# Designs tried in a protein design run: peptides against a protein of PDB entry 4ASU. Part 275

Target 1, 270 residues: chain A of PDB entry 4ASU
Amino acid sequence: ATLKDITRRLKSIKNIQKITKSMKMVAAAKYARAERELKPARVYGVGSLALYEKADIKTPEDKKKHLIIGVSSDRGLCGAIHSSVAKQMKSEAANLAAAGKEVKIIGVGDKIRSILHRTHSDQFLVTFKEVGRRPPTFGDASVIALELLNSGYEFDEGSIIFNRFRSVISYKTEEKPIFSLDTISSAESMSIYDDIDADVLRNYQEYSLANIIYYSLKESTTSEQSARMTAMDNASKNASEMIDKLTLTFNRTRQAVITKELIEIISGAA
Target 2, 83 residues: chain B of PDB entry 4ASU
Amino acid sequence: FTFASPTQVFFNSANVRQVDVPTQTGAFGILAAHVPTLQVLRPGLVVVHAEDGTTSKYFVSSGSVTVNADSSVQLLAEEAVTL

## One batch from the design tools (peptide; made by RFdiffusion4, then SolubleMPNN)

Design b2_p26_4_s2 (from b2_p26_4, 17 letters changed)
Fold by OpenDDE base, seed 1:
Order: C-alpha cells, then structure tokens, then sequence
Structure b2_p26_4_s2 (fold): chain B 270 residues (1-270), chain C 83 residues (1-83), chain A 26 residues (1-26)
C-alpha cells in the first residue's frame, strides 16, 4: 500500500471512530432515561403478571391456538438484541408446532419481521413498525393490545418474548404468558375469585394485556439502548486498534521510502 | 399491597390496614384477608389507610385491582396522582 | 483476516447508519 492509501484509510477510520463515539454518547443518554423509566414500569408490569403466577392458570392440552408476540424495535446496531428475540421465537414456534398447536406471530418492531419473513411469513398476523425512535408509552402499549384483541385471531394461550434488562452489560431473553379471556374464565384456579362479572373480566383482561406489553417494551428498550452503547464502545475500540496498526505501517513505509531515496542519491541514480 | 402507575410507584409490597378503591360496581373497601377478587377501576378517589392510622388520598383515572388468595393486592392505575 | 474484515464491515455499517441519521437530522 502506498503512503497515500494508508493515509486515506487512516482518515476514514478516524472518522468512523468519531461517529461511533458520538453514537455511544447518544445511546448512553437514552439508556439512562430508559433505566429510570423502567423502575416504575417493572413494578407495574410485574404486578400485572401476579394474577397469572398466583392463580396458576393452565391452558387445556386440547386447546391448539397459540400466539407469539416478539418485542424488539426497528433500529439496528445493538448487538444480538433482535437475533436473540427471533431465535427464541423460532424455538418456541417449532416446539409448539411439534406439539400440534397452531402458531401465529405478532412482531413489535420491523427487525423481527426482517429476520423471520422468509421462514415464518405465513404465521405473521401483524407487525408494528416505527418502534424505537421514541420511548414507549402506555398509550403505545394500549394501541398494540387493542389491535391484537381486534385482530380476529382467537388464541387460547400466548407468549410474549422480550429482552429483560439485567444490567448495563447484561440482558436475557425471556417469555411471559398471555391468556385469552376464555382461558382465564374457564380456569379452575379462578374459582376462588368471587363472582366476577363477564364485562369486568373482559375489561380486566384488556388492561392486563396492555400492562404486560408496556412492561415488555420498557424492558426491551432499556436492554436495546444498553446493548447499543456497548456495541458503539466496541466499535470505537476496534477503530482505535486499527488506527494504531495503520500508523505503525505508515511509519515503516515512510522509513522505507526515505531509505530508498537516500540510496538513489548516493548511487547517483537521480 | 402494591399501588403503581406506569410511571410512578406509590406502594411496593407494603402492609396497609385498608384500601378504599373506586370500582365500576361501586366503592370497595379492601381489608386484610379479603376474599380474592378482580375489579376494574373507575375514575375516582383511592384512600389508603396505613397501619399507623395515617390516611393517604389519591385520584386515579382507570385501571385494575386484584386481591389474591395470599392477601396480596395489586392496584394498577393508568394514571394516578397524590391529593 | 476474517475478524478484520468483519470489523471493517461492522464499522462501515455503523458509519453508514450514523451518516444517514446525521443526514436525516440536518
């Protein structure tokens, strides 16, 4: 490589490093906000899931319709955030199919669809786009919940799959159950609950679904911003290493050129 | 007793004497060892009676309340403010 | 060689996305 080629490459990598460093700072700011907003959201969401855990709601084996909701976003450059959710969705879909269940999929965020489109296109009911530009609100979750309930797909049981935030350096892909109104109303474990009006139960279920979706969105967002911050940091470090290597190569090449020129001067080969 | 909105936590696994909630079927007082029930909130006043005799008042927009068999209570409001 | 190529590809993708975002905000 000529000195000119090395210099051009150095300039390019330095610019990339500047960009990745800037993106890291943006991701860090978004992460800090997401983490603050996750604290109350987690209490709220876990509180909503308490019924399902305590009532031990089980779906009868003869019920075959299963819904998978994958929660992610539209934005890339966040490591394995999207692929982790997609992998879990694929695994769950395969297991359910092997058990003779009908599987339908909802994607929250365009990246899920992008990954699963070729293999699971026929199973997709809907994909929610424009996710991840702004922090998710309860209103957003309510819209998703309403759209799901109005989709006409009468599922018996479902799974919501999302990345749960653990720490700035760790997330885990998790699954939480969702149940249809019919499944909840018919569950033997619900018999201990006092006479619940059917309309009350329906409204309660709508809130529960919205609550769980909201919780999953907040966990996903926090995990994503953290992962993006880490990815940008790694990219910046990698760029730094490349700059160092190229700088050494430049210096060696420059010395070789100088030596050659000196030899030419001494030899009289002008 | 847990009382939260999507953006704020008021009580997290706290022990309280009584919680009065506005439900669609009317005002409902949740005492210790209340029978399990599910209710939907209507806009109105929530009153939390602490064990020390203090009372706190909140306005809620909508949401749900769950009383479980283990006497745990989840009051989840879409919007809530301290009064 | 493969790790360097992968790093370069990642850097190029990051740079492209960052540039696109910067262009969209301008």
Amino acid sequence: as target 1 above (270 residues)
Amino acid sequence: as target 2 above (83 residues)
Amino acid sequence: MDEEAARKEFQEKVAAEAAARLAAEA
Scores: peptide ipSAE 0.025, ipTM 0.840, DockQ to the pose 0.011
Fold by OpenDDE base, seed 3:
Structure b2_p26_4_s2 (fold): chain B 270 residues (1-270), chain C 83 residues (1-83), chain A 26 residues (1-26)
Amino acid sequence: as target 1 above (270 residues)
Amino acid sequence: as target 2 above (83 residues)
Amino acid sequence: MDEEAARKEFQEKVAAEAAARLAAEA
């Protein structure tokens, strides 16, 4: 490689390093906000899931329609965030199919569709785009919930799959149950609840779905920004190491060029 | 007793004496060992009676309330403010 | 569409791809 080639490569990598550092700072700012907003969202979301955990709602085995909701975003450069959700979605879909269930998929964020398009395109009902540019709001979750309920797909039970935030260096892909109004209303475990008006139960389920979606979006966003911050930090470190290696190569090449020029001068081979 | 909105937590697994909630079917008081029920909130006043005798008032928009068999209560409002 | 905005978006995309490559080689 000529000195010119090495210099060009050095300049390119230095520019990349500047960009990765900038992206790290942006991700750090978004992470700090997301983590702060996750605290109340977790209490709210876990509170909404309490009924399903305590009532131990079971779907009859003869019911076959299952909905999988995968939660991620439209944005890349965040390590294994999207692939982890997609991997668990694939596993769950395969297990349900082996059990003779009909499986439909909803993607929250375009990256889920991008990963699963080749193998599961026929199972997708809808993909929600424009996820991850702005922090998710309860309004956003309500819109998603409403669209799901109005989709015309009458599922019996479902699963929402998302990355739960553990720490700045750790997330875990989790699954939470979703139940249809019919499944809840017919569940034997619900008999202990006083006579619930059908309209009340319907409205309750609409809130429950929106609450769970909102919670999952907040967990996902916090996990994503943390993972992006880590990925950009790693990229910046790798760029630094490459700059050091290329600088050494540049110095060696420069010495070789000088030596060659001196030999040419001494030999008269001008 | 848990009382939260998407953006704020007011009570998290707290012990309270009574919670008065505005529901679509009417306002009712949740006491200790209340029968399990599900309700939806209407816009109105929530009153929390703490074990120490203090009373706190909140205005809520919409949402849900769950009373479980284990006497745990989840009050989840879309919007809530302290009065 | 402001040519400057398109150029900035393109530069951000190229930079992001390069960053992803560097992160994967880590």
Scores: peptide ipSAE 0.028, ipTM 0.843, DockQ to the pose 0.012
Fold by OpenDDE base, seed 2:
Structure b2_p26_4_s2 (fold): chain B 270 residues (1-270), chain C 83 residues (1-83), chain A 26 residues (1-26)
Amino acid sequence: as target 1 above (270 residues)
Amino acid sequence: as target 2 above (83 residues)
Amino acid sequence: MDEEAARKEFQEKVAAEAAARLAAEA
């Protein structure tokens, strides 16, 4: 490589480092907000799931329609955030198919579609785009819930798959159940709730779905921003190391050029 | 007793004496050992009676309330404000 | 869509791709 080539590469990497540092700072700010907003969202979302956990709702084996909701975003540069969700979705879909279930998929965030479209295109109902540009709101979750409920797909049971935030350096892909109105209404464990008006139960399930989606979005967002911050930090460090290496190479190459020129002068071969 | 909105937690696994909730079918009081039920909130007043005798009032827009067999209660409002 | 936001997103994508390439070359 010529000195010119090395210089050009150095300039390029330095520019990349500036960008990654900037992105790290942006991710850090978004992470700090997301983490704060996750605290109440977690209480709210976990509270919504409490019924299903306590009632131990079981779907009969003869019920075959299963919905998988994968939650991520549209934005890259966040490590394995999207691939982790997609991997879990694939695993779940395969397991359900092996059990003779019909599986449909909803992607929250375009990255899910990008990863799974080739292999699971026929199973996708809808993909929600424009996720991750702004912090998710309950309104956003409600829109997703409503769209799902109005999709015409009458699922019996479902799974929502998302990255749960653990710490700034750790997330875990998790799955939470979702149930159709019919499944809830017919569940034996719900017999203690039998006197509930059907309209009330329907509305309750709409809230429940929106609540769970909102919760998953908040967990996902926090995990994503944290992962992005880490990824950008790593990229910045890698860029720094490469700059150092290239600088050394530049210096050595420069010395070699000078030495060559001196030899040519001394030898008269110039 | 858990009472939260998407953005704020008012009670988290707290012990309370009574919670009065506005539901679509009417307002009712949730006492200790209340029969399991699911309800949907209508806009109105939530009144929480704490064990220490304090009473707190909240306005909620909508949401759900769950009373489980284990006496756990989840009051989840879309929007809620302290009064 | 705010052109500025789109531009920023594009720049971020380019930077990320470049960063990924750098990470792969390391």
Scores: peptide ipSAE 0.039, ipTM 0.862, DockQ to the pose 0.013; fails the geometry check
Fold by OpenDDE base, seed 4:
Structure b2_p26_4_s2 (fold): chain B 270 residues (1-270), chain C 83 residues (1-83), chain A 26 residues (1-26)
Amino acid sequence: as target 1 above (270 residues)
Amino acid sequence: as target 2 above (83 residues)
Amino acid sequence: MDEEAARKEFQEKVAAEAAARLAAEA
């Protein structure tokens, strides 16, 4: 490589390092906010899931329609955030198919569709785009919930798959159940609950769905921002190491050029 | 007893004496060992009676309330404010 | 707002490609 080539590469990597450092800071700020907002969201979401955990709602085997909601975002540069969700979605879809279930998929965030489009395009009902630019709100979750309920797909049960935040350095892809109104209404384990008006139960289910989606979005966002922060930090470090290596190469090459020039001068070959 | 909105937690697995909730079917008081039920909140007042005798009032817009067999209660409001 | 978003997206894409290259070369 010529000195010019090395210099150009150095300049490029230095610019990349500046960008990755900036992105790290942005991700850090978003992470800090997301983590603060996750605290109440987790209590809220876990509270919404409490019924399903306590009632141990089971879907009858004869019920065949299963919905998978994958939760991620539109934005890359966050390590394995999207691939982890997609991997679990694929696994779940395969398991359900093997069990004779019909599987449909909803993607929250364009990255899910991008990963699964080739293999699962026929299973997609809808993909929600424009996820990840702003922190998710309960309104956003409600829109997704409403769209799902209005999709015309009468699922019996479903799975919402998202990355649960553990720490700044750790997330885990999790699955939480979603149930149709009919499944909840017919669940034997629900018999201990007083007779609930059908309209009440419908409304309750709508809230539950929105609540769970909201929770998943908050977990996903926090996980994503932390992962992005880490990824950008790693990229910045890698850039630094590459700059050091290239600088050494530059110095060696420069010395070689100087030596060559000196030899040419001394030999009269210039 | 858990009482939360998407953005704020008021009670998290707390022991309370009584919670009065406004539901679409009417307001009712949740006491210890209340029968399991599911309800939807209407806009109105939530009153939490603590074991120490303190009473806290909240306005809620909408949401759900779950009373489980184990006496756990989840009051989940879309919006809630302290009064 | 759109230009700033586009610029940010472009910067993110460039950063991503660069980060990917850096990760591949490491």
Scores: peptide ipSAE 0.026, ipTM 0.856, DockQ to the pose 0.013; fails the geometry check

Design b2_p26_4_s4 (from b2_p26_4, 16 letters changed)
Fold by OpenDDE base, seed 2:
Structure b2_p26_4_s4 (fold): chain B 270 residues (1-270), chain C 83 residues (1-83), chain A 26 residues (1-26)
Amino acid sequence: as target 1 above (270 residues)
Amino acid sequence: as target 2 above (83 residues)
Amino acid sequence: PDEEAARAEFAARVAAAAAAAAAAAA
C-alpha cells in the first residue's frame, strides 16, 4: 500500500471512530433515561401479567389461531437485539405450525419485518414503524393495542416476544402470553371472577394488552440502548486498534520510502 | 397490593387494610379476602388505608384493578397523582 | 575521487540517520 492509501484509510477509520464515539454517547444518554423509566414500567407491566399467571388460563386445543407480536425497533447498530427477537419468533412460529396452529405475526419496529419478510411475509398482519427514535409512551402502546384489536384478526392466544433488560451488558429474549377476549371469557379458571360484565372485561383486556405492549417496549428500549452503547464502544475500540496498526504501517512505509530515496540519491550520485 | 402507573409506583406488594377504588360500575372498597374480581377504573379518587391507620389519597384517570383469589391486588392506573 | 568520497560520506550519514531512527523506534 502506498503512503497515500494508508493515509486515506487512516482518515476514514478516524472518522468512523468519531461517529461511533458520538453514537456511544447518544446511546448512553438514552440508556440512562430508559433505565429510569423502566423501573416503574416493569412494576406496571408485571402487575398486568399477574392475572394470567394466577388464573392459569388455558387455551383449548381446538383453538388454532395464534398471534405472535415481536417487539424491537427500527434502528440498527445494536448487536443481536433484533436478531434475537426474530430468532425466537421463527422458533415459536415453527413450533406452533407443527402443532397445527395458524400463526400470524405482528412486528413492532421495522427491523422485525426486515429480517422475516422473505420467510414469513404471508403471516404478517402489520408492522409498526417509527419505533425507537423517541422513548415509547403509554399512548404509543395504546395505539398499537387498539390497532391490533381492530385488525379483524380474531386470535385465540398469542405471544409477545421482546428483550428483557437484565443489566448494561445483558438482556434476555422472553415471551409473555396474550389472550383474546373470547379465550379469557371462556376460560374455566376465570370462573372465580364472578359477575364480570362483558363490557368491563373487554375494556380490561384492552388495558391489559396496552399495558403488556408498553412494558415490552420499555424493556426492549432499555435493552437496545444498552446493547447499542456496548456495540459502539466495541466499534470504537476496534477502530482505535486499527488506527494504531495503520499508523505503525504508515511509519514503516515512510521509513522505507525515505530509505529508498536515499539509496537512489546515493546510487545516482555515483 | 400493587398500585402503579406507567411512570410511577405508589405501592409494590404492600400490605394494606383497604383500598377504595372508583370503577365504572361503581366505587367499592377492597378489603382483605375480597372476592376475586376484575374492574375498570373511572376517573376518580383512590383511597388507600394502610395497616398503620394512615390514609393516602390519589386521583386516577383510568385503568384496571384486579383482585385475585390469593388476595393480591393490582391497581394499574394510566395516570395517577398523589393528593 | 571526490565524488566517491562525498557519496561515502552521504551513505554514512544516511546509515547513521537510519540507525538513529531505528534506535528511536526501539
Scores: peptide ipSAE 0.000, ipTM 0.792, DockQ to the pose 0.003; fails the geometry check
Fold by OpenDDE base, seed 4:
Structure b2_p26_4_s4 (fold): chain B 270 residues (1-270), chain C 83 residues (1-83), chain A 26 residues (1-26)
Amino acid sequence: as target 1 above (270 residues)
Amino acid sequence: as target 2 above (83 residues)
Amino acid sequence: PDEEAARAEFAARVAAAAAAAAAAAA
């Protein structure tokens, strides 16, 4: 490599390092906000799931329609965040198909579609785009919930798959159940909640879905920002190491050029 | 008793004496050992009666309330403010 | 123990980055 080539590469990597450092700071700020907003969202979301955990709602085996909702975002450069969700979605879809279930998929965030499009295109109902630019709101979750309910796909049971935030260095891809109104209303374990008005139950289910989606978005966002921060930190360190290596190469190459020039001068081969 | 909005937690697994909630089917008081029920909130006043006799008032927009067989209660409002 | 130390170190870096981001916004 010529000195010019090394210099150009050094300049390029230094610029990349500046970008990755900047992105790290942006991710850190977004993470700090997301983590603060996750605290109440977790209480809210876990509270919404409490019914399903306590009632132990079972979907009859004859019910064949299953919905998988994968929650991520449109944005890359966050390590394995999207691939982890997609991997679990694939696994779940395969397991359900093996059990004779019909599987449809919803992607929250364009990255899910990007990963699964080739293999699961026929199973996709809808993909929600423009996810991850702004912190998710309950309004966003409500829109997703409404669009899902209005999609015309009459699922019996569903799975929402998202990255649950554990710590700044750890997330876990988790699955939570989604039940249709019919499944909830017909569940034997719901008998203790008898005499619930059908309209009330419908509205309750709509809130439940929105609540769970909101919760999943908050968990996903926090996990994503943390993972992005880590990825950008690693990228910045890798860039630093490459800069050091290239600087050494530059110095060696420069010395070799000088030595060659000196030999040419001394030999009279100017 | 858990009372939360998406953005704020008011009570988290707390013991309370009574919670008055505005539901679409009517306002009702949730007491100890209340029968299991599912309700949806209408805009209105939530009144929490603590065991110490303290009464707290909240305005809620919409949401859900769940009373479980184990006497756990989840009051989940879309929006809620202290009054 | 190494994972906990790495976690603590990363948390410290996050806190520093968050503080720097807050200072830059301000």
Scores: peptide ipSAE 0.018, ipTM 0.836, DockQ to the pose 0.012
Fold by OpenDDE base, seed 1:
Structure b2_p26_4_s4 (fold): chain B 270 residues (1-270), chain C 83 residues (1-83), chain A 26 residues (1-26)
Amino acid sequence: as target 1 above (270 residues)
Amino acid sequence: as target 2 above (83 residues)
Amino acid sequence: PDEEAARAEFAARVAAAAAAAAAAAA
């Protein structure tokens, strides 16, 4: 490589390093907000799941319709955030299909569709776009819940798959159950709640679904911002190492050129 | 007893004497031995009676309340404010 | 142990950056 080529490459990598450093700072600010907002959202979401954990709602084996909701975003440059969710969705879909269940998929965020569309296009009901530019609101979750309930797909049970936040350096892809109104109303374990009006139960289920979706979005957002910050930090470090390596190569190449020119001068004077 | 909105937590696994809630079927008081039930909230007043005799008042919007067989209660409102 | 130390150092840098961002917004 010529000195000119090395210089051009150095300039390019230095520019990339500046961009990744800036993106790291933006991700850090968004992460700090997301983590604060996750605290109450987690209490709220876990509270909504308490019924299903305590009632141990079971779906009859003859019920074959299963819904998978994958939660991520539209935004890239966040490491394995999207691929982790997609991997678990694929695994779950394969397991359910092997058990003779019908599987349909909903994607929250365009990245899920981009990964799974080639292999699972026929299983997709809907993909929600414009996720991740702004922090998710309860209104956003309610819209998703209503769209699901009004989709005309009468599932028996389902799974919501998302990245749960553990720490600034760790997330875990997890699954939580979702149930249809019919499954809840027919569950034997719900008999202790017999004095519930059918309209009340329907409305309760709508809130429950919205609550779970909201919770999953808040966990996903916090995990994503943390992962993006980590990815940008790693990119900045890798760029720094490459700059150091290229600088050494530049210095060596420069010395070789000077030495060659001196030899040519000496040999020509001779 | 857990009482939260999406943005704020008021009670997290607390022990309380009584909680008065506004539901679509009417306002009722939840005691420690209340029968398990599921209800939907209507806009109105929530009153929490603590074991020490103190009372706290809240205005809530829509949401849900769950009373479980183990006497645990989850009050989840879309919006809630202290009064 | 080295990976855990590196993680802790990263967490500290993030916390510092978050605090700085909060101070700049205020």
Scores: peptide ipSAE 0.016, ipTM 0.819, DockQ to the pose 0.013
Fold by OpenDDE base, seed 3:
Structure b2_p26_4_s4 (fold): chain B 270 residues (1-270), chain C 83 residues (1-83), chain A 26 residues (1-26)
Amino acid sequence: as target 1 above (270 residues)
Amino acid sequence: as target 2 above (83 residues)
Amino acid sequence: PDEEAARAEFAARVAAAAAAAAAAAA
């Protein structure tokens, strides 16, 4: 490599390092906000799931239609955030297919579709784009819930797969169940709730779905921002190491050029 | 008793004496050992009666309330404000 | 113990970066 080539590469890597450092700071700010907003969202979301946990709702084995909702975002540069969700979705889809279930997929965020498009394109119902630019709101979750309910796909049971936030350095890909209105209404364990008006139950289920989607989005966002911050830190460190290596190479190459020029001058071979 | 909105927690697994909620089927009071039920909230006043005798008032928009067999209650409002 | 220390250090860096970002947004 010529001195010019090394210099060009150094300049490029230094620019990348500046970008990654900037992105780290932006991710840190977004993480801090997301973590604050996750606290109430977790209470809210876990509260919404309490019925399903307490009632131990089970889907009959003869029911075949299963929905998988993968929750992530449109934005890259966040380590294994998207791939972890996609891996779990693939595993779940394969297990369900092996059990003779029909599987459809919803992607929240374009990255899920990007990863799964080649292998699972026919199973996708819809992909929600423009996720991750701003913090998710309950309104966003409600839109997703409404579109799902209006999709015409009559699922029996579903799974929402998302990254649950553990700490600034840790997340875990988890699954939470979603149930159709019919599955809830027919569950034996729900018999203690039988005096419920059908319209009330429908509306309740709409809220429940929106609530769990909202919760999953908030967990995902917090996990993503934390992972992005880590990824950008790692990228910045890697860039620093490359800069150091290239600087050494530059110095050695420069010395070699100077030595060659001196030899040419001394030998008169120039 | 848990009472939360997407953005704020008012009660988290707290013990309360009574919660008055506005539902689509009518307002009712939730006491200890209330029968299990699911309801949808209408816009209105929520009143929480604490064990110490204090009363807190909230205005809620829409949402859900769940009373479980174990006497756990989840009041989940889309929007809620303290009055 | 090393993981806890690493978590604490990372949390401190995050807090500092968040404070800096909040100051820049103000």
Scores: peptide ipSAE 0.017, ipTM 0.832, DockQ to the pose 0.013

